# Peptides against a protein of PDB entry 5HOI: the designs that were tried, part 331

Target 1, 351 residues: chain A of PDB entry 5HOI
Amino acid sequence: FRYMPFSPAGTPFGFTDRRYLTMNEVGYVSTVKNSEQYSITVSFFDVGRFREYHFEDLFGYDLCFLNEKGTLFGQSKTGQIQYRPHDSIHSNWTKIIPLQAGERITSVAATPVRVIVGTSLGYFRSFNQFGVPFAVEKTSPIVALTAQNYRVFSVHYSQFHGLSYSLSELGTSSKRYYKRECPLPMSLPNINSDMKKDANLDYYNFNPMGIKSLFFSSYGDPCIFGSDNTLLLLSKWRSPEESKWLPILDSNMEIWKMSGGKETTDIHVWPLALAYDTLNCILVKGKHIWPEFPLPLPSEMEIRMPVFVKSKLLEENKAILNKKNEIGADTEAEEGEEDKEIQIPVSMAAE

## One batch from the design tools (peptide; made by RFdiffusion4, then SolubleMPNN)

Design b1_p29_8_s2 (from b1_p29_8, 13 letters changed)
Fold by OpenDDE base, seed 2:
Structure b1_p29_8_s2 (fold): chain B 351 residues (1-351), chain A 29 residues (1-29)
Amino acid sequence: as target 1 above (351 residues)
Amino acid sequence: ELKFVSLEEEIEKRKKKEEEKKELEKKLE
């Protein structure tokens, strides 16, 4: 297993000269290969609030986090980070994070008040918005970070324990944990089922954990969107004993409903943010599960708690079909049955 | 009975608390 640099909703280069470093509700950051250099553009959805800007990247930044006040860049191998405010009131600052041999920065996050750096050895480094360090903590290996105000949502990976998460608050004097390295009930990408298409293998090599994005909702709840295209929200996180992950949207099921019950293999949800009761997303059309250039306009998808996850129904139906085939029942497989609408069991539709 | 609080009921409770907070902030200005 190799730790890869993660940024929220970041895309691979694939066979192109360009990719998105990150995207969210504020905007999107793109990078273009230009010989031995990179050209970075920071674009905004609210063009009236912020002006798009560009700069030459001599370092090859592979980590990015965008917020309403600035953009944090990171280089996973060298440990260089740069913060660029969107306004001219504050200057840009650059810092080198000390890395051990073989250590990589795996994720970065920034809020108007905090900068966070996570590494493949589990070093959690916190700074203020001016790059003044607070503390260094050793945790389990960090694979993803997001932050809102003083709160940090971190995802960890252990070869022995799989995925875990932490939720912490970075006060002025101390770090408080609401959750510390608790099990994360997210499915990892299945190499055998999902990698039948070459396009999915390129994405898996870029993002082995299948975490398309993670963010805080407008209400300050941790959200994660995995390879199963299910949006998970952490409910009741202020009460450690009552906290639970809620599957608040099966995006594959919503696409299926929007298509009138047809299997749409060419439409994909790319998550940006959760605002109130709507998932802000890019609807991607085509063979790739990630947005290409130019970026499509954002869409809103109403969140509904699914009674069932489409992926589980498909797995159960495959398991039933495999059992029927083993029992040697001469059901003439009429070749035309591949287009059968997935009948929602009446018991699951009535709850 | 695990009363699954519907996501809708949890969202409505949050919207209401956020409105109450904004009304309190406006009374303090």
Scores: peptide ipSAE 0.000, ipTM 0.280, DockQ to the pose 0.018
Fold by OpenDDE base, seed 5:
Structure b1_p29_8_s2 (fold): chain B 351 residues (1-351), chain A 29 residues (1-29)
Amino acid sequence: as target 1 above (351 residues)
Amino acid sequence: ELKFVSLEEEIEKRKKKEEEKKELEKKLE
């Protein structure tokens, strides 16, 4: 097994000289190979909020994380990282992460307040937004990272134990764990079934874990989108004993419904973000499961949960409301629920 | 048949409640 650099919703080169380093709700970062160098472009979906910019990359950045304040780049082999704020008020900074022999940076994440670097040996390195180090922790090998504000969602891989995850908060003085190296109930790519299409081999070689993306929802819940095209959300993560992974969207089934029940083997969901009840995504049409160039416009898919999960979310929301009422905060009136019942095929019935 | 419900309205209600919670947390800092 070889640890590969992971970035959220990153794409392979395939047979082209260009790929997406990362994409999310903010925008997309592309790289084009030009001889021995690369040209990187940082593009935004809200063209009114941010100006597209480009620069020459002499280092061959293979890791990227985009947020609302800047872009973090990393080079998996050399340990070089660069942070580029979108605002010209703040300067770019570079740092070299010390790597041991055979160690690689496997993932990077950045928020407006934190920079995180994860490695193939399980070194978890935390910094502020200016590249000042806080701590180094030894964990199981890190394969993916995402972060929102002070929270970090990390995915770990062991050859003996498979996939695990951690959820932590990086305060100023200490790291708090909500979850620490707990089993991740995500299926790995099935080489024998999925590789019957030559186009999937290139993606597997690029991303052997099949994690298309991971992000925090608008609510700050950890989300992961695997090779099975199912969106998993970590519910009740504040209560370690009650925490559950919820399959909140089967994107293959949603494509099947949108097609009028036809087998659509040429349409694929590429996840960007979970904004409230909608998966922001790219609908990819073609031979490849990943978006090519030019990038299609983002689409939205409605999230659908079991009624039993909705009722628990209603109970949690009532418990939050009751706590607000105890604090004397005004409650606005509940408007009427139109229950859009969605029939899902029996095959998704977990016993 | 497992009945699944759109979370649209419930998630929008949670949105409003979490935005209000973040505003309350910002008033308590």
Scores: peptide ipSAE 0.000, ipTM 0.266, DockQ to the pose 0.121
Fold by OpenDDE base, seed 1:
Structure b1_p29_8_s2 (fold): chain B 351 residues (1-351), chain A 29 residues (1-29)
Amino acid sequence: as target 1 above (351 residues)
Amino acid sequence: ELKFVSLEEEIEKRKKKEEEKKELEKKLE
């Protein structure tokens, strides 16, 4: 096994001079090889909100994370990171992460308030949006990171324990764990079955864990999309004992249905984000399981949550609260209820 | 038929979802 640099929905070069460093709901970052240099382009899906920009990359950034406020770049071998705000008000900053011999940056994440760096030796480094360090923690080897606001979803790999995950919150003074190195019930790529197509070999060499992407949902739930093309959502993560991974979408089954029950071996789902009850994705048609150039238009796939869509639960809870308020029941809305995870009624979890 | 959403329809949907999110956040405050 070799630790490879991971970025959410990043693509390999394959036989081309170009690849996507990352893509999500905000946009996509591409890099093109120009002799010994790279040209990076940051493109946005909402072209009215943000202007596309490009720059020359002399360092060969192989890690990227895009958010609504900026783009974080990283170089896995040198430890260089760069944050580029999308606005012209805030300056770009560059930092070198100290790496031990053989250590690599394996993943980076950025929110408007935090920058996170994970390494092959399990160093978890946190910074603010200006690159001021908070802490360095030693964990199991980090293979993937994503973050939303102050929350970080990290995936770890141990040769002895396989895949694990952590969910943490990076406050101003301390790191809080909701989940700490818990088993991740994700299937690893089956090299023997999936490698029968030469086109998949390049992808597994690029991404040996088969994690196509990981993100937080619009509701702040950790999501992961593996090589099995199943979208997993971490439910009830505030309640450590009740927390479970839900297979909320089998994308192969949805493609099969959309094709009218024909075996479509040339259509692939490339995950971007989970927005409410829809997976934002690229529908890739071709030999490669990843999007090529030009990027196809995004598509939405409805998730069949076997569980009440958090939106419907929120609407029902609002309707219940409004009905209680109409009945003149002084429901003291204790200020602490906003962070209470909407309990799915047990009766509805069985369908 | 694989309905590719047009970029314009996707932008409109994203804006609507972002507005709905902001309204939901404001109603939770």
Scores: peptide ipSAE 0.013, ipTM 0.352, DockQ to the pose 0.046; fails the geometry check
Fold by OpenDDE base, seed 4:
Structure b1_p29_8_s2 (fold): chain B 351 residues (1-351), chain A 29 residues (1-29)
Amino acid sequence: as target 1 above (351 residues)
Amino acid sequence: ELKFVSLEEEIEKRKKKEEEKKELEKKLE
């Protein structure tokens, strides 16, 4: 097993010179390989709020996290991180994270108030938005991070225990745990079944955990989207005894419904964010399960508890169709729900 | 402190409102 650099909704290069380093509700960060250097572009979905910017990357950043205030970059092997505010009022800063022999930065996260670095040895490093360090903690090996405000959702991996998660609050003086290395009920990619497609092997080599993304919802609930294309939400996390993972969307089932029950093997959900009751996502059409270039417009998918087995839904739909036919009601084909353009939820600025 | 309402709490509130609405509709029939 190799710890690979993880960024939320990051894509592999595949057979191309370009990939997305990260994407979310704010925008997307792309990198293009130009011989020995990279060209990074930070693009925004709300083009009125932020200006797209570009820079040359001589370090080969393989980690990225985008928020409403800036972009954090990291190089997994060298330990270099760079924070670039979107606003020119604040200066860019660069720092080298000290890494032990064989240690890698596995994930980075940034909020307007915190920068977090996680490593393959389980070093959890916290900084403010200016790169001033708060603390270093030793945890189980970190494979993924996301953060919102002062909260951090971390995913850990052990070869013996599989996936675990932590939820913590990074105060000014102390770290509080809401959850600490609790079991994460997410299935790992099934190497034997899914790897029959060469495209899935490339993605697995890029992201062995199959975590397509993790984020906080607009309500501040931790969300994770795995290789099974199920959106999990951590509910009641404030009450440790009541906290549970809710499968709030089976995206394969929703695509199957949207296709009128056809086997769609060419449509894939790529998660961006959860805003209220809608998953912000890219609907990827093609052979690859990840977005290519150009990036399609984001789509909204209503969250629904996957209560129904495909067989029961087929039986119910047949029963509904049979009842409609018995009543002599013309089956007006409900025209496909228009691709509602995701209004990027304006992050309600905390007053 | 932004009091984030849990999405679960909001889903439960919506379900309750939809149930209350369906019960009202059934009383008006």
Scores: peptide ipSAE 0.000, ipTM 0.256, DockQ to the pose 0.042

Design b1_p29_8_s3 (from b1_p29_8, 13 letters changed)
Fold by OpenDDE base, seed 3:
Structure b1_p29_8_s3 (fold): chain B 351 residues (1-351), chain A 29 residues (1-29)
Amino acid sequence: as target 1 above (351 residues)
Amino acid sequence: ELTFTSLEEEIERRLKEEEEERKRKELEE
């Protein structure tokens, strides 16, 4: 297995000179190759609250995390990190994280009060927003991080145990665990089925775990969006024995409904954030499962537990059609090849 | 303000209503 740098909703370059380093509900960070350097742009969805800014990147930052107060950048190989406040009141700071031979920074996260660095050897490093270190902990190898306020959601990988997760709170004096390296019930990308499309291979090489994004909901619950395009939410995490992962949205099912039951292979959900009962996302149209340039406007998708399986609906609709054909045999209904729109139950039709 | 607990309860309510509608349709057929 190869550890790759992960950033929430980050995109590969593909065959282009451009990619998104990260995106969420606040905005999107893009990088453009310019000869031996990169130009980074930090853009915002709320253009009235924030001013877009750009800078030249001589280091080749491949890790990024955006929040309402600043942007954290990281270079996975060199261990360099940079925090850039959006305001001009606070200064930028740069730090080098000491890395062992072959160690990589795999993920970074930043809140208005904490900076977190995770590595391929499982070093978990915590700082304040000014880059003052709190602690270094050794965990299982970290593959993804997100944070909200003082809380950190971390995803770990073991060759023996697969994916695990931790949920922790970074107080001033100590780290508290709510969950510590518990099994994560997320499907890994299926190399054999998904690699039939070259675009899926490019994405797999960029992100072997298939984690498109991870974030905290507006209620402070850990969320993860995997390669299966299902949004998982960790409920009841304060009660370790009652905690469960809820599949609160099957985005493939929602796209199928929105398409009137037609199989669409060119529409993809790209997750940004979960706000209340809506997934903020980019609806990607095209061959790639990730957004290209220019970035489409964000869309909202209502969350709903997947009660109906597409295969079951297809079987039920075939059974209903067969019953209708048995009852309707006496009327010479012209065989118009009406595109057999799969009757989606009215309770599942998007209003 | 809606809490996530309220959203879980609403999801469970919607699931129950859909199951009851399915049972009604199965009894009307």
Scores: peptide ipSAE 0.014, ipTM 0.342, DockQ to the pose 0.051; fails the geometry check
Fold by OpenDDE base, seed 4:
Formats: sequence, structure tokens, C-alpha cells
Structure b1_p29_8_s3 (fold): chain B 351 residues (1-351), chain A 29 residues (1-29)
Amino acid sequence: as target 1 above (351 residues)
Amino acid sequence: ELTFTSLEEEIERRLKEEEEERKRKELEE
């Protein structure tokens, strides 16, 4: 097992010279290989609010977090981080995070008020938006981070205990835990079943935890989207005893429904954010489970509980069809094969 | 605007409706 740099909804290079470092509801950050350097572009979905910008990256940033105020970059091996405000009022700053031998920055997160750095040795480092340090804490190895305002959702990995999560609030004087290294009920990628496709192996090598993204909902609830393509939401986290993970969307089931019950292997949900009762996502069409270039417009997918098993629904639908065929021997109703096109959710940019 | 509470209540409502629908189908078989 190797700790890999994680960024929310980041994509691998694959066989290309370009990838997304991160994407969310604010926008997307891309990097292109230019010989020995990289060109980074920060793009926004709200082009009226923000201007796209680019810069030359001589460090090879492999970590990124985008928020409404700026972009945090990190280099997993060197420990360099850079914060770039979107506005011209605040200056960019760069810092080197001290790393031990073999330590890697595994994830970074930034809010308008906090910068967080997590490492493969479980060092949790907190800063303000100006790079002034607050604290260093030792936790279990951090594999993913997201943050909203003062809250941090961290995912931890242990070879003995699997995945755990913490939910914390980074005040000015102290860190409060709402949840501390609690079990995370997310399945890890199954190496044996899914590795039959080279594209799945490439993605696994990029992201061995299979965490496509993690974010806070618009209501401030921790969300995670794993390799099973299920969106989990942590409900009632303010009441530690009542807190539960809700499987609020099975995206494979929703794609299957939208396809009219056809097995589609070429459509994939790529999560961006949860806004109210809709998953903001990219509907990926193609061989790869991640978005390519150019980035498709974001789509909204209504959240739905995965209560029905696809196999049962198929058996029921076959039984209903068979019953209709036994009763309907006399009416040659040419129910035309309406090519039920995949009902693609409405694009957020089409409003 | 849905509040978080209303969203959780809606999720629990949907889950209950889907379970009731499943039980209904299992009784019709």
C-alpha cells in the first residue's frame, strides 16, 4: 500500500498530458505537463463572479483545494504549499511543511479562514488563510481532507482498522471534536473484480482508497463518495450518539433507472458537491470513470435512498412483462421500441 | 428552501415509502 496525494474529485493523467487537480461547485483546477514544468489553470463555473487564471508550476503540485476565496496547492513529496487568493487584494503565499523521511502530504484543504494539511504519518497542521500556524496534532494517517468554514472532515487509514473519520472544528484557541477517528462504513476498492479494465487499474494506482470526492453539504454535513458510487452523508453529527451515515444516493442505480433499465457501462457520476437535495456532478460519458477534457457542464442529480436491489427490480419487471404478455395475446399493440434515451439530469449551467 | 432537518425527514420518508412498496410487492408475489 502507498499513500497517494488526494484532492477532491481529482483525476489521473492516464495516457494524457493533462488532468484535473481538483473540482467542486466553485470550479475546476487543471494541470498540463509542459516538458519539465506544469501549467495550472484555475477555472470557475460562475464566470461572472470569477476570472479564470493560469500560472506556471515549477514544483509539480499534485494536491489542490479550491474554495470561493482562493486555491491551495501542495506538493506531496517536498511539502511545499501555495495559497493563491482569487482576488488581487491578498497576496499569494508559499510555505514549506516540514516532512519526516518517507512522510508525504496526503491531502490539503482550505476555507476562507483555515488552511489544513494532512500527512501520511497523521500530522494534522492547521493555519489561517495567511499561512499563520495554529497547531500541529498527531492523528492516525490522514488520507483525505475537506473543510468548510471552521469545520474539517478528515479520513484516516490504518492497515489494522481500515477507514475512520474525524469531524472537528478549528476555533482560534482550540480544536473541538464532534467525531474522533470513528469507523467509516465505506468499502475499499475491490482489486480483484474491478482491475480487469486497465482504466480501473490506472485509477486505483492514482486513488487506492477509491474516494472520488468528499465535501460538506450546503447544510454543513460531511459527505463522501466512494468507489461503490454511493453518496454517504453523515446525519445528526451534532448528537454523537445519534450520528449515522445515510446512503443518500446510489448513482449506479440512478444511472440504471435513467437508462430505462439498460446496463450502461459508459456513463459515470463524478461528484462535485451536495446542494440541498441535489448532487452536483459531472456525468462522464466514455471509457474512463473520470471526466476528460473539455469538462462537461455540471448536472444535478436528485438524492434517493438505494433501497431497491437492481436484480429484484429486473425480476419484478420481467414478471410484470410476462403477465402482460399472457393476458395480452389478442392485442398486437405495436408498442414501438421508443429508444428511451438516457434521461440526463438538467445541467446547472443551462439555467 | 429545504432545511437539513427537512432533508433528513424527506430521506426517512422516502426510505419508508420504498420499504412499504417493497413489502407490497413481496406480498403480491
Scores: peptide ipSAE 0.008, ipTM 0.331, DockQ to the pose 0.038; fails the geometry check
Fold by OpenDDE base, seed 1:
Structure b1_p29_8_s3 (fold): chain B 351 residues (1-351), chain A 29 residues (1-29)
Amino acid sequence: as target 1 above (351 residues)
Amino acid sequence: ELTFTSLEEEIERRLKEEEEERKRKELEE
């Protein structure tokens, strides 16, 4: 296992000179290799509210977090971080995070009021929006971070305990935990089954945890989207005993329904954000499970509890077909091509 | 209801339009 730099909805270079460092509901950050340098572009979906900007990156930033007020960049190996406000009224700042031998920054997050740095050794570093440090805490190794306002959702990895999560609030004087290193019921990528496609190997090497993105919903609930393409939402997190992960969307099932029950392997959901009852996402067509260039316009997908399992629908349809064949046995069965159109119940068709 | 084919066609259309817009901008610079 290797700790890799994680950014929400970040994409690998693959065989190209360009990738997305991060993307969410605000916009997307791209980087292009130019010899030993990089050109970074910060683009926005609301072009009327924000102006696209670019700059030369001499450091090779491999970590990014975008919010409505600015962009945080990080270099996983050197420990350099840079915050760039979108508004030119506020100055950019740069800081070097002290790293131990072999330590890497694994994730960064920024809100209008907080900057968070997580490392492969489990150092959790908090700053204000001006880069003034608050605290350093030792946790289990951090693999992913997101933040909203004063709240931080962190994902941890232990070789002994697997994936865990924390939910904390970074006040002015102290860190409060709502959840502290609780088990995260997310499946890790299955190397043996999924690695049959070269594209899956490239993505696994970029993101070994298979966390495509994590964010807070518009209601402030922690969300995570794993390699199984299921959106998990942490419900009732204010009540520690009642808190549970809800599988609020199986995106593979939704793509399967939209396909008329055909198995497709060329359309993928790339998560951006959860707004109310809709997943904001990029619908990706192609060989890669991640968006390429140019970035398609975002789409909305309604959240639905996976009440129907694809396997059960397939079994029920086979049982219906077998019963029809048993009743029809007395008439010369013209071997009409079995129209393998799985009738999706009308109640499951998206209105 | 966006049929799968309609969704595929829409994705292809968007990708093509965005590629054409990018090429136009690259010619204007």
Scores: peptide ipSAE 0.028, ipTM 0.479, DockQ to the pose 0.058
Fold by OpenDDE base, seed 2:
Structure b1_p29_8_s3 (fold): chain B 351 residues (1-351), chain A 29 residues (1-29)
Amino acid sequence: as target 1 above (351 residues)
Amino acid sequence: ELTFTSLEEEIERRLKEEEEERKRKELEE
């Protein structure tokens, strides 16, 4: 299957009966196989603001998007979507998206004001929060979607051009593009090097684009976290000529530093959201790069530009250790590696 | 209130737990 259903931070079943359909800063949605049906649970990190709920899924929803007002579900093959408000004021609604032969829903997104559906043929469908349609647009094949308020970040795939992205505003009367099918400078998963471990092959079969998640930052900037475990942020997107992708965090480098320069092959960052200057994430321990059950508590990682190359840091640390051994001084010199880290000013995100 | 741990504290906690588990195994052999 070429176009797999994508949900932000969704996990595969693997060898288990359960997986996460999606997770972000609001909470996490899980599904459990129960004979011929599924049991879905919508859980929240702020248990004081939201009440956990569950329901029986007879359709086998494989797409999900969670926001502060509700949860959108989708079935990639049948075209069924369901929106479930978290409050009891608004009713649940269900709709069938018309699909052509071989077409699949590849991604869904929902905000308090918009519902978006993207397909493997590049149909971009927009609705209000009540499921009233606005428009249908034909784009390049959509592989991932996220949305915040009226803004939509879409990732597209072409066999000839690779990955591209769009950034659009879904106003009342029209769609405005800030970016339209521009090249996305994200590496695809390397099948030959990374697939030597069975766990990486299982994840590749679930998500062949290697997009672990995409979201908008708290400042409204598009973010993407790929298979290289680098967080990319789109800066200056309001100025089309000045817009650039910033590698604001190399999570592999950060884990390596925090482990004291040890090769920790069993610790993985699973992205949730970017809030101000911190990546909200799940720290995953074990063979799988994705969180299992129960979900660990979220962790915060400060965003830092990947200024350091691991090879140079290893050479510098070896040189420091050799000098310490020559001087015979067990002075715990605070390795002033902290002073070399370029923090990204908050101003660089919002511009 | 959203309870987050610092990533540093969580990594340090897990590394200590692994070291304690290793020391326990070395004492049982």
Scores: peptide ipSAE 0.161, ipTM 0.656, DockQ to the pose 0.028

